# Ledger of designs, part 132: peptides against a protein of PDB entry 3NZW

Target 1, 212 residues: chain A of PDB entry 3NZW
Amino acid sequence: TTTLAFRFQGGIIVAVDSRATAGNWVASQTVKKVIEINPFLLGTMAGGAADCQFWETWLGSQCRLHELREKERISVAAASKILSNLVYQYKGAGLSMGTMICGYTRKEGPTIYYVDSDGTRLKGDIFCVGSGQTFAYGVLDSNYKWDLSVEDALYLGKRSILAAAHRDAYSGGSVNLYHVTEDGWIYHGNHDVGELFWKVKEEEGSFNNVIG
Target 2, 222 residues: chain B of PDB entry 3NZW
Amino acid sequence: QFNPYGDNGGTILGIAGEDFAVLAGDTRNITDYSINSRYEPKVFDCGDNIVMSANGFAADGDALVKRFKNSVKWYHFDHNDKKLSINSAARNIQHLLYGKRFFPYYVHTIIAGLDEDGKGAVYSFDPVGSYEREQCRAGGAAASLIMPFLDNQVNFKNQYEPGTNGKVKKPLKYLSVEEVIKLVRDSFTSATERHIQVGDGLEILIVTKDGVRKEFYELKRD

## One batch from the design tools (peptide; made by RFdiffusion4, then SolubleMPNN)

Design b2_p19_6_s4 (from b2_p19_6, 13 letters changed)
Fold by OpenDDE base, seed 3:
Structure b2_p19_6_s4 (fold): chain B 212 residues (1-212), chain C 222 residues (1-222), chain A 19 residues (1-19)
Amino acid sequence: as target 1 above (212 residues)
Amino acid sequence: as target 2 above (222 residues)
Amino acid sequence: MFLHPFTAEALERNAKFVK
């Protein structure tokens, strides 16, 4: 798995691959590793697919309850804290989760929290999570700037996942791409890695380790 | 060390069409190298036009199916005989599976039916309740033999339009029920030849707007 | 509440991971 999220002048980019594995078996190439919690809040999954899918869906319910009770959308800080508190209660039980909670509120602006099953909760501007995270960081860190255009930021997110899909055997399938703004998240499509690879190679003159 | 799980072999396969879905399974049940039964059905009509199979450890599979059938019954009681939708069924099954997260049902679960728009739907589950909607899925002993075949023949993976120098993929299209049945039969006959835990009989449940139809075919009995 | 040791091994082979 490779997931990433980063803040920039235009909001948040979230990009993820879609491969799931069971040992050496490619279990799926079409996993949705972004959970749309509400129109302004996204969760990402790495680790155990069931753990992430179950508890982030549960988180969505908790966020909705907050909105009903408080008559306002839940903050990204509060949403991430709910999840963090939950996984902390299960510490040592064997949950496997590496998640990012990404969203926008008027109070916070664009916000990213990292939450994992070890009980770590971090606020930050850039995170890559999964077995391919180091490959994604290599591309992302080399090209990141706060002042990226929306177009360039979207491409950078997509390109970073592509790099990880190329080098990490546990990452691949497709890139799912999101842009989070003050108006909510926007889905920017599913990009098959096979097609995307050749397109990028041709346009950039990159991936020269591959002949053909 | 005590092993709480058995392996009863077998293989299951789901394929969604445009206005139908199929869920098929062989009828062989084994333990180690011994055939327990040549006809032990593992694909079930659960009502509300939902068919289900949970393949792997048969004791766990049967328990899960029974719990789901009970869930359907209670859903009717609580919601004025409302039909359980396939997506709601999938969510319910996730909770059944994840409820045993720390001692899971040792099964690969597939359900098939029609979505709320009348389109064919197949959902697959891992042992702990991760699920996704797919056009096709193989599960069980010969899943590794069948799934690549389905990728090629249902999802047209690695197929390109002739004369395009591999630049244009074969377009996705729905298969007819007859085409799907052919693929299912070819999948199981092929799997039977190469896997000792697959054989004896093939039972196919076809879900349409008119209900569930069942077909049976003989497989190799060696 | 802890995962049975044998179950943990079984899940490594059969559960879907998004590593």
Scores: peptide ipSAE 0.333, ipTM 0.840, DockQ to the pose 0.095; fails the geometry check
Fold by OpenDDE base, seed 1:
Structure b2_p19_6_s4 (fold): chain B 212 residues (1-212), chain C 222 residues (1-222), chain A 19 residues (1-19)
Amino acid sequence: as target 1 above (212 residues)
Amino acid sequence: as target 2 above (222 residues)
Amino acid sequence: MFLHPFTAEALERNAKFVK
């Protein structure tokens, strides 16, 4: 798996691959590793697919309850804390989760929290999570600027996942791409790695380690 | 040390068509190298035009299916005999599976039916309740033999239009029920040849707007 | 609560991971 999220002047970019594995078996190439918690919050998944899918869906319910009770959307800080508290209660039970909770509120602005099953909760500007994270960081860190245009930021997110999909055997399938603003998240499509790779190679003149 | 899980072998396969879905399974039940039964159905009509199979450890599979059938019953009681949608069924099954997250049902679960638009639907589950809707899925002992074949023949993976120098993929299209049945039969006959835990009989449940139809075919009995 | 060893092994082999 390779997931990433980063803040920039235009909000948040979230990009993820879609491969799931069971050992050496490619279980799926079409997993939705972004869970749309609500129109304004995204959760990413790495680790156990069921753990992430179940608890982030549960998180969505908790966020909805907050909205109903408080007549206001939950903050990204509070949403991520709910999840963090939950997984901490299961510490040692064998949950496997590496998640990013991404959203944009007026109070917080664009916000990303990393939450994992070890009980770690971190706020930050840039996170890559999964077995391919180091490959994604290599591309992302080399090209990241706060002042990126939305178009360039989207491309950078997509391109970083592509790099990871190329080098990490546990990453691949397609890139799912999101842009998060104060008005909510916008889905920017599913990009098959098989097609995207050749397109990028041709347009950039990159991936010269591959002949073709 | 005591192993709480058994493995009863077998293989299951789901394929969604445009206005139908198919869920098929062999009828062999085995422990180690001993055939327990040559005809033990593992694909079930659960009502509301939903068919289900949970393949792996048969005791867990049967328990899960029984719980789901009971869930359907109570859904009708609680909601004035409302038909359970396939997506709601999938969510319910996730909760059944994840409810045993720390002592899972040792099964690969597939359900098939029609979505609310009348389109064929197949949902697959891991042992702890991760699920996705797919056009096709193989599960069980010979899943690794069949799934790549389905990728190629249902989803047309790695197929390109002739004369395009590999630049144009073969377009996705729905298969007819006859084509799907053929693929299912070919899949299971092939799997039977290469896997000892697959054989004896093939039961296919076809879900359409008119209900569930069953077909049976003999497989090799060796 | 800890996972039973067989449960952990079963999950590793059969559960989907998005590693």
Scores: peptide ipSAE 0.336, ipTM 0.829, DockQ to the pose 0.094; fails the geometry check
Fold by OpenDDE base, seed 4:
Structure b2_p19_6_s4 (fold): chain B 212 residues (1-212), chain C 222 residues (1-222), chain A 19 residues (1-19)
Amino acid sequence: as target 1 above (212 residues)
Amino acid sequence: as target 2 above (222 residues)
Amino acid sequence: MFLHPFTAEALERNAKFVK
């Protein structure tokens, strides 16, 4: 798995691969590693697919309950804290989760929290999470700027996942791409890695380690 | 160390069509190298036009299916005989599976039916309740033999339009029920040849708007 | 609650991971 999220002048980019594995078996190439909690809040999944899918869906229910009770959308800080508190209660039980809670509220602006099953909760501007995270960081860190255009930021997110998919055997399938703005998240499509690789190689003159 | 799980072998296969879905399974039940039964159905009509199979450890599979059938019953009691949708069924099954997250049902679960738009739907589950809707899925002993075949024949993976130098993929299209049944039969006959835990009989449940029908075919009894 | 050791091993090979 490779998931990433980063803040920039235009909001948040979220990009994820879609491969799931069971040992050496490719269990799926089409896993939805972004959970749409509400129109303004996204969760990403790394680790155990069931753990992430179950508890982030549960988180969505908690966020909806908050909205009903408080007549206001939950903050990204509070949403991530609910999840963090939950996984902390299960500490040592064997949950496997590496998640990012990404969203926008009027009071916080665009916000990213990292939450994992060890009980770590971190706010930050840039996170890559999963077995391919170091490959993604290699591309992302080399090209990241706060002042990226939306187009360039989307491409950078996609390109970073592609790099990880190329080098990490546990990452691949497709890139799912999101842009989070003041008006909520926008889905920017599913990009098959097989097609995307050759396109990027041709357009950039990159991936010269592969002979076509 | 004590192993709480058995493995009863077998294989299951789901394929979604445009206005139908198929869930098929062999009827062999095995322990180690001993055939327990040559006809033990593992694909079930659960009502509300939903078919289900939980393949792996048969005791766990039977327990899960019984719990789901009971869930359907109570859903009717609680919601004025409302039909359980396939997506709601999938969510319910997730909760059944994840409810035993720390001592899971040792099964690969597949359900098939029609979505609320009347389109064929197949949902697959891991042992702890992660699930996704797919056009096709193989589960069980011979899943590794069948799934790549389904990728090629249902989703047309690695197929290209002739004369395009591999630049244009074969377009996706729905398969007819007859085409799907042919693929299912070819899958199971092939799997039976190469896997000792697959054979004896093939039962296919076909879900349409008119209900569930069953077809049976003989497999090798080796 | 602790996961049974054999269950943990079984899950590692049979559950879907998005590692």
Scores: peptide ipSAE 0.342, ipTM 0.837, DockQ to the pose 0.094; fails the geometry check
Fold by OpenDDE base, seed 5:
Structure b2_p19_6_s4 (fold): chain B 212 residues (1-212), chain C 222 residues (1-222), chain A 19 residues (1-19)
Amino acid sequence: as target 1 above (212 residues)
Amino acid sequence: as target 2 above (222 residues)
Amino acid sequence: MFLHPFTAEALERNAKFVK
């Protein structure tokens, strides 16, 4: 798996691959590793697919309950804290989760929290999570600027996942791409890695270790 | 050391069509190298036009199917005989599986039916309740033999339009029920030849708007 | 909650991971 999220002048970019494995077996090439919690809040999945899918869906229910009780959308800080507190209660039980909670509130602006099954909760501007994270960081860190245009930021997110899909055997399938703004998240499509690789190679003159 | 899990072998396969879905399974049940039964059905009509199979350790599979059937029953009691939708059934099964997250049901689960728009639907589950809607899925002993075949013949992977120099993929299209049944039969006959835990009989459940139809075919009995 | 001794091994081979 490779997931990433980063803040920039235009909001948040979230990009993820879609491969799931069971040992050496490719179990799926079409996994949805972004859970749409509400129109302003996203969760990402790395680790155990069931653990992430179950508890992030549960988190969505808790966020909805908050909205009903408080008559206001939950903050990204509070949503991530609910998940963090939950996984901490299960510490040592064997949950496997590496998640990012990404969203926008008027109070916080665009916000990213990293939450994992070890009980770590971190606020930050840039995270890559999964077995391919170091490959994604290599591309992302080399090209990241706060002042990126929305177009350039979307491309950078997509391109970073592509790099990880190329080098990490546990990442691949397709890139799912999101842009989060004050108006909520926008889905920017599913990009098959097979097609995307050749397109990027031709346009950039990159990936010269592969002959087309 | 005591192993609480057994392995009863077998293979299951689901394929979604445009206005139908198919869930098929062999009828062989084994332990180690001994055939326990040559006809032990493992694909079930659960009501509300939903068919289900949980393949692997048969004791766990049977328990899960019974729990789901009971869930359907109670859903009707609690919601004035409302039909359980296939997506709601999938969510319910996730909770059944994940409820045993720390001592899982040792099974691969597939359900098939029609979605709320009348389109064919197949959902597959891992042992702890991760699930996806897919056009096709193989599970069980010979899944690794069948799934690549389905990738090629249902989803047309690695197929290109002639004369396009590999630049235009073969377009996706729905298969007819007759075409799907042919693929299912070819899958199981091939798997039977290469896997000792697959054989004896093939039972196919076809779900349409008119209900569930069942077909049976003989497989090799070696 | 406790993790059954065979759960980790069983999950490694059969559960989906988004590693």
Scores: peptide ipSAE 0.344, ipTM 0.834, DockQ to the pose 0.094; fails the geometry check

Design b2_p19_7_s1 (from b2_p19_7, 11 letters changed)
Fold by OpenDDE base, seed 1:
Structure b2_p19_7_s1 (fold): chain B 212 residues (1-212), chain C 222 residues (1-222), chain A 19 residues (1-19)
Amino acid sequence: as target 1 above (212 residues)
Amino acid sequence: as target 2 above (222 residues)
Amino acid sequence: MMTLSSYTGPFAVTLPFTP
């Protein structure tokens, strides 16, 4: 798995691969590792697929309840805290979760929280989460700037996942790409790694270790 | 050490068509190397045009299916006989599975039906309730043998249009019910040849807008 | 001693994550 999110002048980019595994078995190439909690809030999944899918869906329900009760959208801070508190209650029970809660509120602006099953909750501008995270960071950190255009930021997110998919056996399938703004998240498509790889190689002249 | 789980073998397979879905399973029930039954159906009509199979440890599978059937019954009671949608069924099954997260049902669950638009739907679950809607899925003992075949024959993976130098993928298209049944039969026939836990019989449930149809085919009995 | 996790491990879908 490789998931990433980063803040930039244009909001948040979220990019994830779609491979799921059971040991050496590729269980799926089409897993949706982004949960759309609400129009302004995304959750990413790494670790146990069931743990993430179940609890982030539960989180969505909690966020909706907050909205109904408070007549205001939940903050990213509060949403991430709910999840963090939950997983902390299960600490030691064997949950496996590496999640990013990404969203926009008027009071916070674009916000990213990392939440894992160890009880860690971190606010930050850049996170890569998964077995392929180091590969993604290699590309992302090398090219990241706050002042990226939306187009460049989207490409960078996509390109970083592609790099991870190339080097991490546990990452692959496709890249799902999101842009989060004040108006909510925008889905920027599913990009098959096989097609994307060759396209990027041709256009960039990259991946020269692979002979086409 | 006490092992609460058994393995009864078998294999299941779901394929979604345009306006139908198929869920198939062999009828062999085995423990280790001993065939317990040559005809023990493991694919069930659960009502509301939903078919279900939970393959692996049969005791867990039967329990899960029974719980789901009961859930369907209660859904009708609580919601004025409203038809349970396949997506809602999937969510319900997730909760059934995840409710035992720390002592899981030792099964691979697949359901098939029609979505709210009348399109074929297949949902696959891991033992703890992760689920995904897919065009096809194999589960059970021979899943590793069948799934790559389905990738190639249902989703046309690694197939390209002739004369395009591998630049144009074979276009995705829905398969007819006849084509799907053929693929299912070929899959199970092939799996039976290579896996001892698969064989004896093949039961196929076909879900259409008109209801659930069952077909049975003999498999190799050795 | 095989733990329950050992029994279900091969079947559980994971999104590999090193904590």
Scores: peptide ipSAE 0.270, ipTM 0.789, DockQ to the pose 0.077
Fold by OpenDDE base, seed 4:
Structure b2_p19_7_s1 (fold): chain B 212 residues (1-212), chain C 222 residues (1-222), chain A 19 residues (1-19)
Amino acid sequence: as target 1 above (212 residues)
Amino acid sequence: as target 2 above (222 residues)
Amino acid sequence: MMTLSSYTGPFAVTLPFTP
């Protein structure tokens, strides 16, 4: 798995692969590792697929209850805290979760929190989470700037996941790409890694470790 | 050390068509190297045009299917006989599975039916309740033998249009019910040849707007 | 969680990561 999120002048980019595994078995190439909690809030998944899918869906319900009770969208801080508090209650029970809660509220602006099953909750501008995270960081950190255009930021997110998919056996399938703004998240498509690899190689002259 | 789980073998397969879905399973039930039964159905009509199989440890599978059938019954009681949609069924099954997260049902679950638009739907579950809607899924003992075949024949993976030098993928298209049944039969006959836990009989449940149809085929009895 | 090492048995789907 490789998931990433980063803040920039244009909001948040979220990019994830779609491979799921059971040991050496590729269980799926089409897993949705982004949960759309609401139109302004995304959750990413790494670790146990069931743990992430179940509890982030539960989180969505809690966020909706907040909106109904408070007549206001939940903050990214509060949403991430709900999840963090929950997983902390299960600490030691064997949950496996590495999540990013990404969203926009008028109060906070674009915001990213990392939350894992160890009870860690971190606010930050850049996170890569998964077995391929170091490969993604290699590309992302080398090219990241706050002043990226939306187009360049989207490409950087996609390109970073592609690098991880190339080097990490547990990452691959496709890249799902999101842009989060004040108007909510926008889905920027599913990009098959096989097709994307050859396209990028040709256009950039990169991936020279692979001969055509 | 006591192992609370058994393994009863068998294989299941779901394929979604345009306006239908199939869920198939062999009828062999085994323990270790002994055949317990040559005809023990493991694919069930659960009502509301939902078919279900939970393959692996049969005791867990039967328990899960019974719980789901009961869930359907109560859904009707609570919601004035409203039909349970396949997506809602999938969510319900997730909760059934995840409710035992720390002592899981030792099964690979597949359900098949029609979505709210009348399109074929297949959902697959891991033992703890992660689920995905897919066009096809194999589960059980011979899943590793069948799934790559389904990738190639249902999803047309690694197939290209002739004369394009691999530049144009074979377009995705829905298969007819006849084509799907052929693929299912070929999958199970092939799996039976290479896996001792698969054989004896093949039961196929076909879900259409008109209801659930069952077909049965003999498999090798070795 | 008892995981069968066999690709043929029930398996928990993972999205591998190092916490």
Scores: peptide ipSAE 0.277, ipTM 0.794, DockQ to the pose 0.071; fails the geometry check
Fold by OpenDDE base, seed 3:
Structure b2_p19_7_s1 (fold): chain B 212 residues (1-212), chain C 222 residues (1-222), chain A 19 residues (1-19)
Amino acid sequence: as target 1 above (212 residues)
Amino acid sequence: as target 2 above (222 residues)
Amino acid sequence: MMTLSSYTGPFAVTLPFTP
């Protein structure tokens, strides 16, 4: 798995692969590792697929309850705290979760929190999470700037996941790409890694370790 | 070492068509190298045009299916006989599976039906309730033999248009019910030849807007 | 408490990550 999110002048980019595994078996190449909690809030998944799907869906319900009670959308800080508190209660029970809660509120602006099953909760501008995270960071950190255009930021997110898919055996399938703005998240499609690899290689002159 | 689980073998397969879905399973039930039954159905009509199979440890599979059938009944009682949609059924099954997260049902679960638009739908589950809607899925003992075949024949993986030097993929298209049944039969006959836990009989449930139809075919009884 | 892997073996679907 490789998931990433980063803040830039144009909001947030979220990019994830779609491979799921059971040991050496590729269980799926089409897993949705982004949960759309509400029009302004995304959750990413790494670790146990069931743990992430179940609890992030539960989180969505808690966020909706907050909206109904308070007549205001929940903050990214509060949403991430709800999840963090929940997983902390299960500490030692064997939950496996590495998630990013990404969203926009008028009060906070574009915001990213990392939350894992160890009880860690971190606010930050850049996170890569998964077995392929180091490969993604290698590309992302080398090219990241706050002043990226939306187009360049989308490409960088996609390109970083592609690098991880190339080197990490547990990452692959396709890249799902999101852009989060003040108006909410926008889905920027599913990009098959096989097709994307050859396109990027041709356009960039990269991946020269692979002979066409 | 305490092991509360058994493995009863068998294999199941789901394929979604345009306006239908198929869920198939062999009828062999085994323990280790002993055949317990040559005809033990493992694919069930659960009502509301939903078919279900939970393959692996048969005791857990039967328990899960019974719980789901009960859930369907309660849904009708609580919601004035409203039909349970396939997506809601999938969510319900997730809760049944995840409710035993720390002592899981040792099964691979597949359900099939029609979505709210009348399109074929197949949902697959891991033992703890992760789920995905897919065009096809194999589960059970011979899943590793069948799934690559389905990738090639249903999803047209690694198929290209002739004369394009591998640059143009074969376009995705829905298969007819006759084509799907042929693929299912070929899958199970092939799996039976190479896996001792698969054989005896093949039961296929076909879901359409008109209801659930069953077909049965003999498999090798080796 | 036994880990999920001890019950389900390699059959549980994972999205591998190292914390």
Scores: peptide ipSAE 0.299, ipTM 0.812, DockQ to the pose 0.084
Fold by OpenDDE base, seed 5:
Structure b2_p19_7_s1 (fold): chain B 212 residues (1-212), chain C 222 residues (1-222), chain A 19 residues (1-19)
Amino acid sequence: as target 1 above (212 residues)
Amino acid sequence: as target 2 above (222 residues)
Amino acid sequence: MMTLSSYTGPFAVTLPFTP
């Protein structure tokens, strides 16, 4: 798995691969590793597929309940704290989760929180999460700047996941890409890694370790 | 070391068509090297045009299917006999599986039916309740033999249009029910030849708008 | 995390992650 999120002048980019595995078996190439909690809030998934799907879906329900009770959208801080508190209660039980809660509220602006099953909760501008995270960081950190255009930021997110898919055996399938703004998240499509790899190689003159 | 789980072998396969879905399973039940039964059905009509199979440890599979059938019953009671949609069924099954997260059902679960638009739907589950809607899925003992075949023959993976130098993929299209049945039969006959836990009989449940139809075919009885 | 494909045990599907 490789998931990433970063803040820039244009909001938040979220990019994830779509491979799921069971040991050496590729269980799926089409897994949705982003949960759309509400029009302004996303959650990413890494670790146990069931743990992530179950509890992030539960989180979505809690966020909706907050909206109904408080008559306002939940903050990214509060949403991430709900999840963090939950997984902390299960500490030592064997949950496996590495998630990023990404969203926009008027109060907070564009916000990213990292939450994992160890109870860690971190606010930050850049996170890569998964077995391929170091590969993604290699590309992302080398090209990141706050003043990226939306187009360049989207490409950078996509390109970073592609790098991880190339080097990490547990990452691949496709890239799902999101842009989060004050108006909510926008889905920027599913990009097959096989097709994307050859396109990027040709356009950039990159991946010269592969003949073709 | 105590192992509370058995393995009863077998294989299951789901394929979604345009306006139908198929869920198939062999009828062999084994323990270790012993055939317990040559005809033990493992694919079930659960009502509301939903068919289900939970393959692996048969005791867990049967328990899960019974719980789901009961869930369907209660859904009708609580919602004035409203039909349970396939997507809602999938969510319900996730909760059934995840409810035993720390002592899982030792099964690979597949359900098949029609979505709310009348399109074929197949959902697959891991033992703890992660799920995905797919066009096809193999589960059980011979899943590793069958799934790559389905990737090629249902999803047309690694197939390209002739004369395009591999630049144009074979277009995705729905298969007819007859084509799907052929693929299912070929999958199971092939799996039976290479896996000792697969054989004896093949039961296929076909879900259409008209209901569930069942077909049976003999497999090798070795 | 176990996926049940080559079932020497109940395999749950994983989205591998190093914490």
Scores: peptide ipSAE 0.256, ipTM 0.795, DockQ to the pose 0.078; fails the geometry check

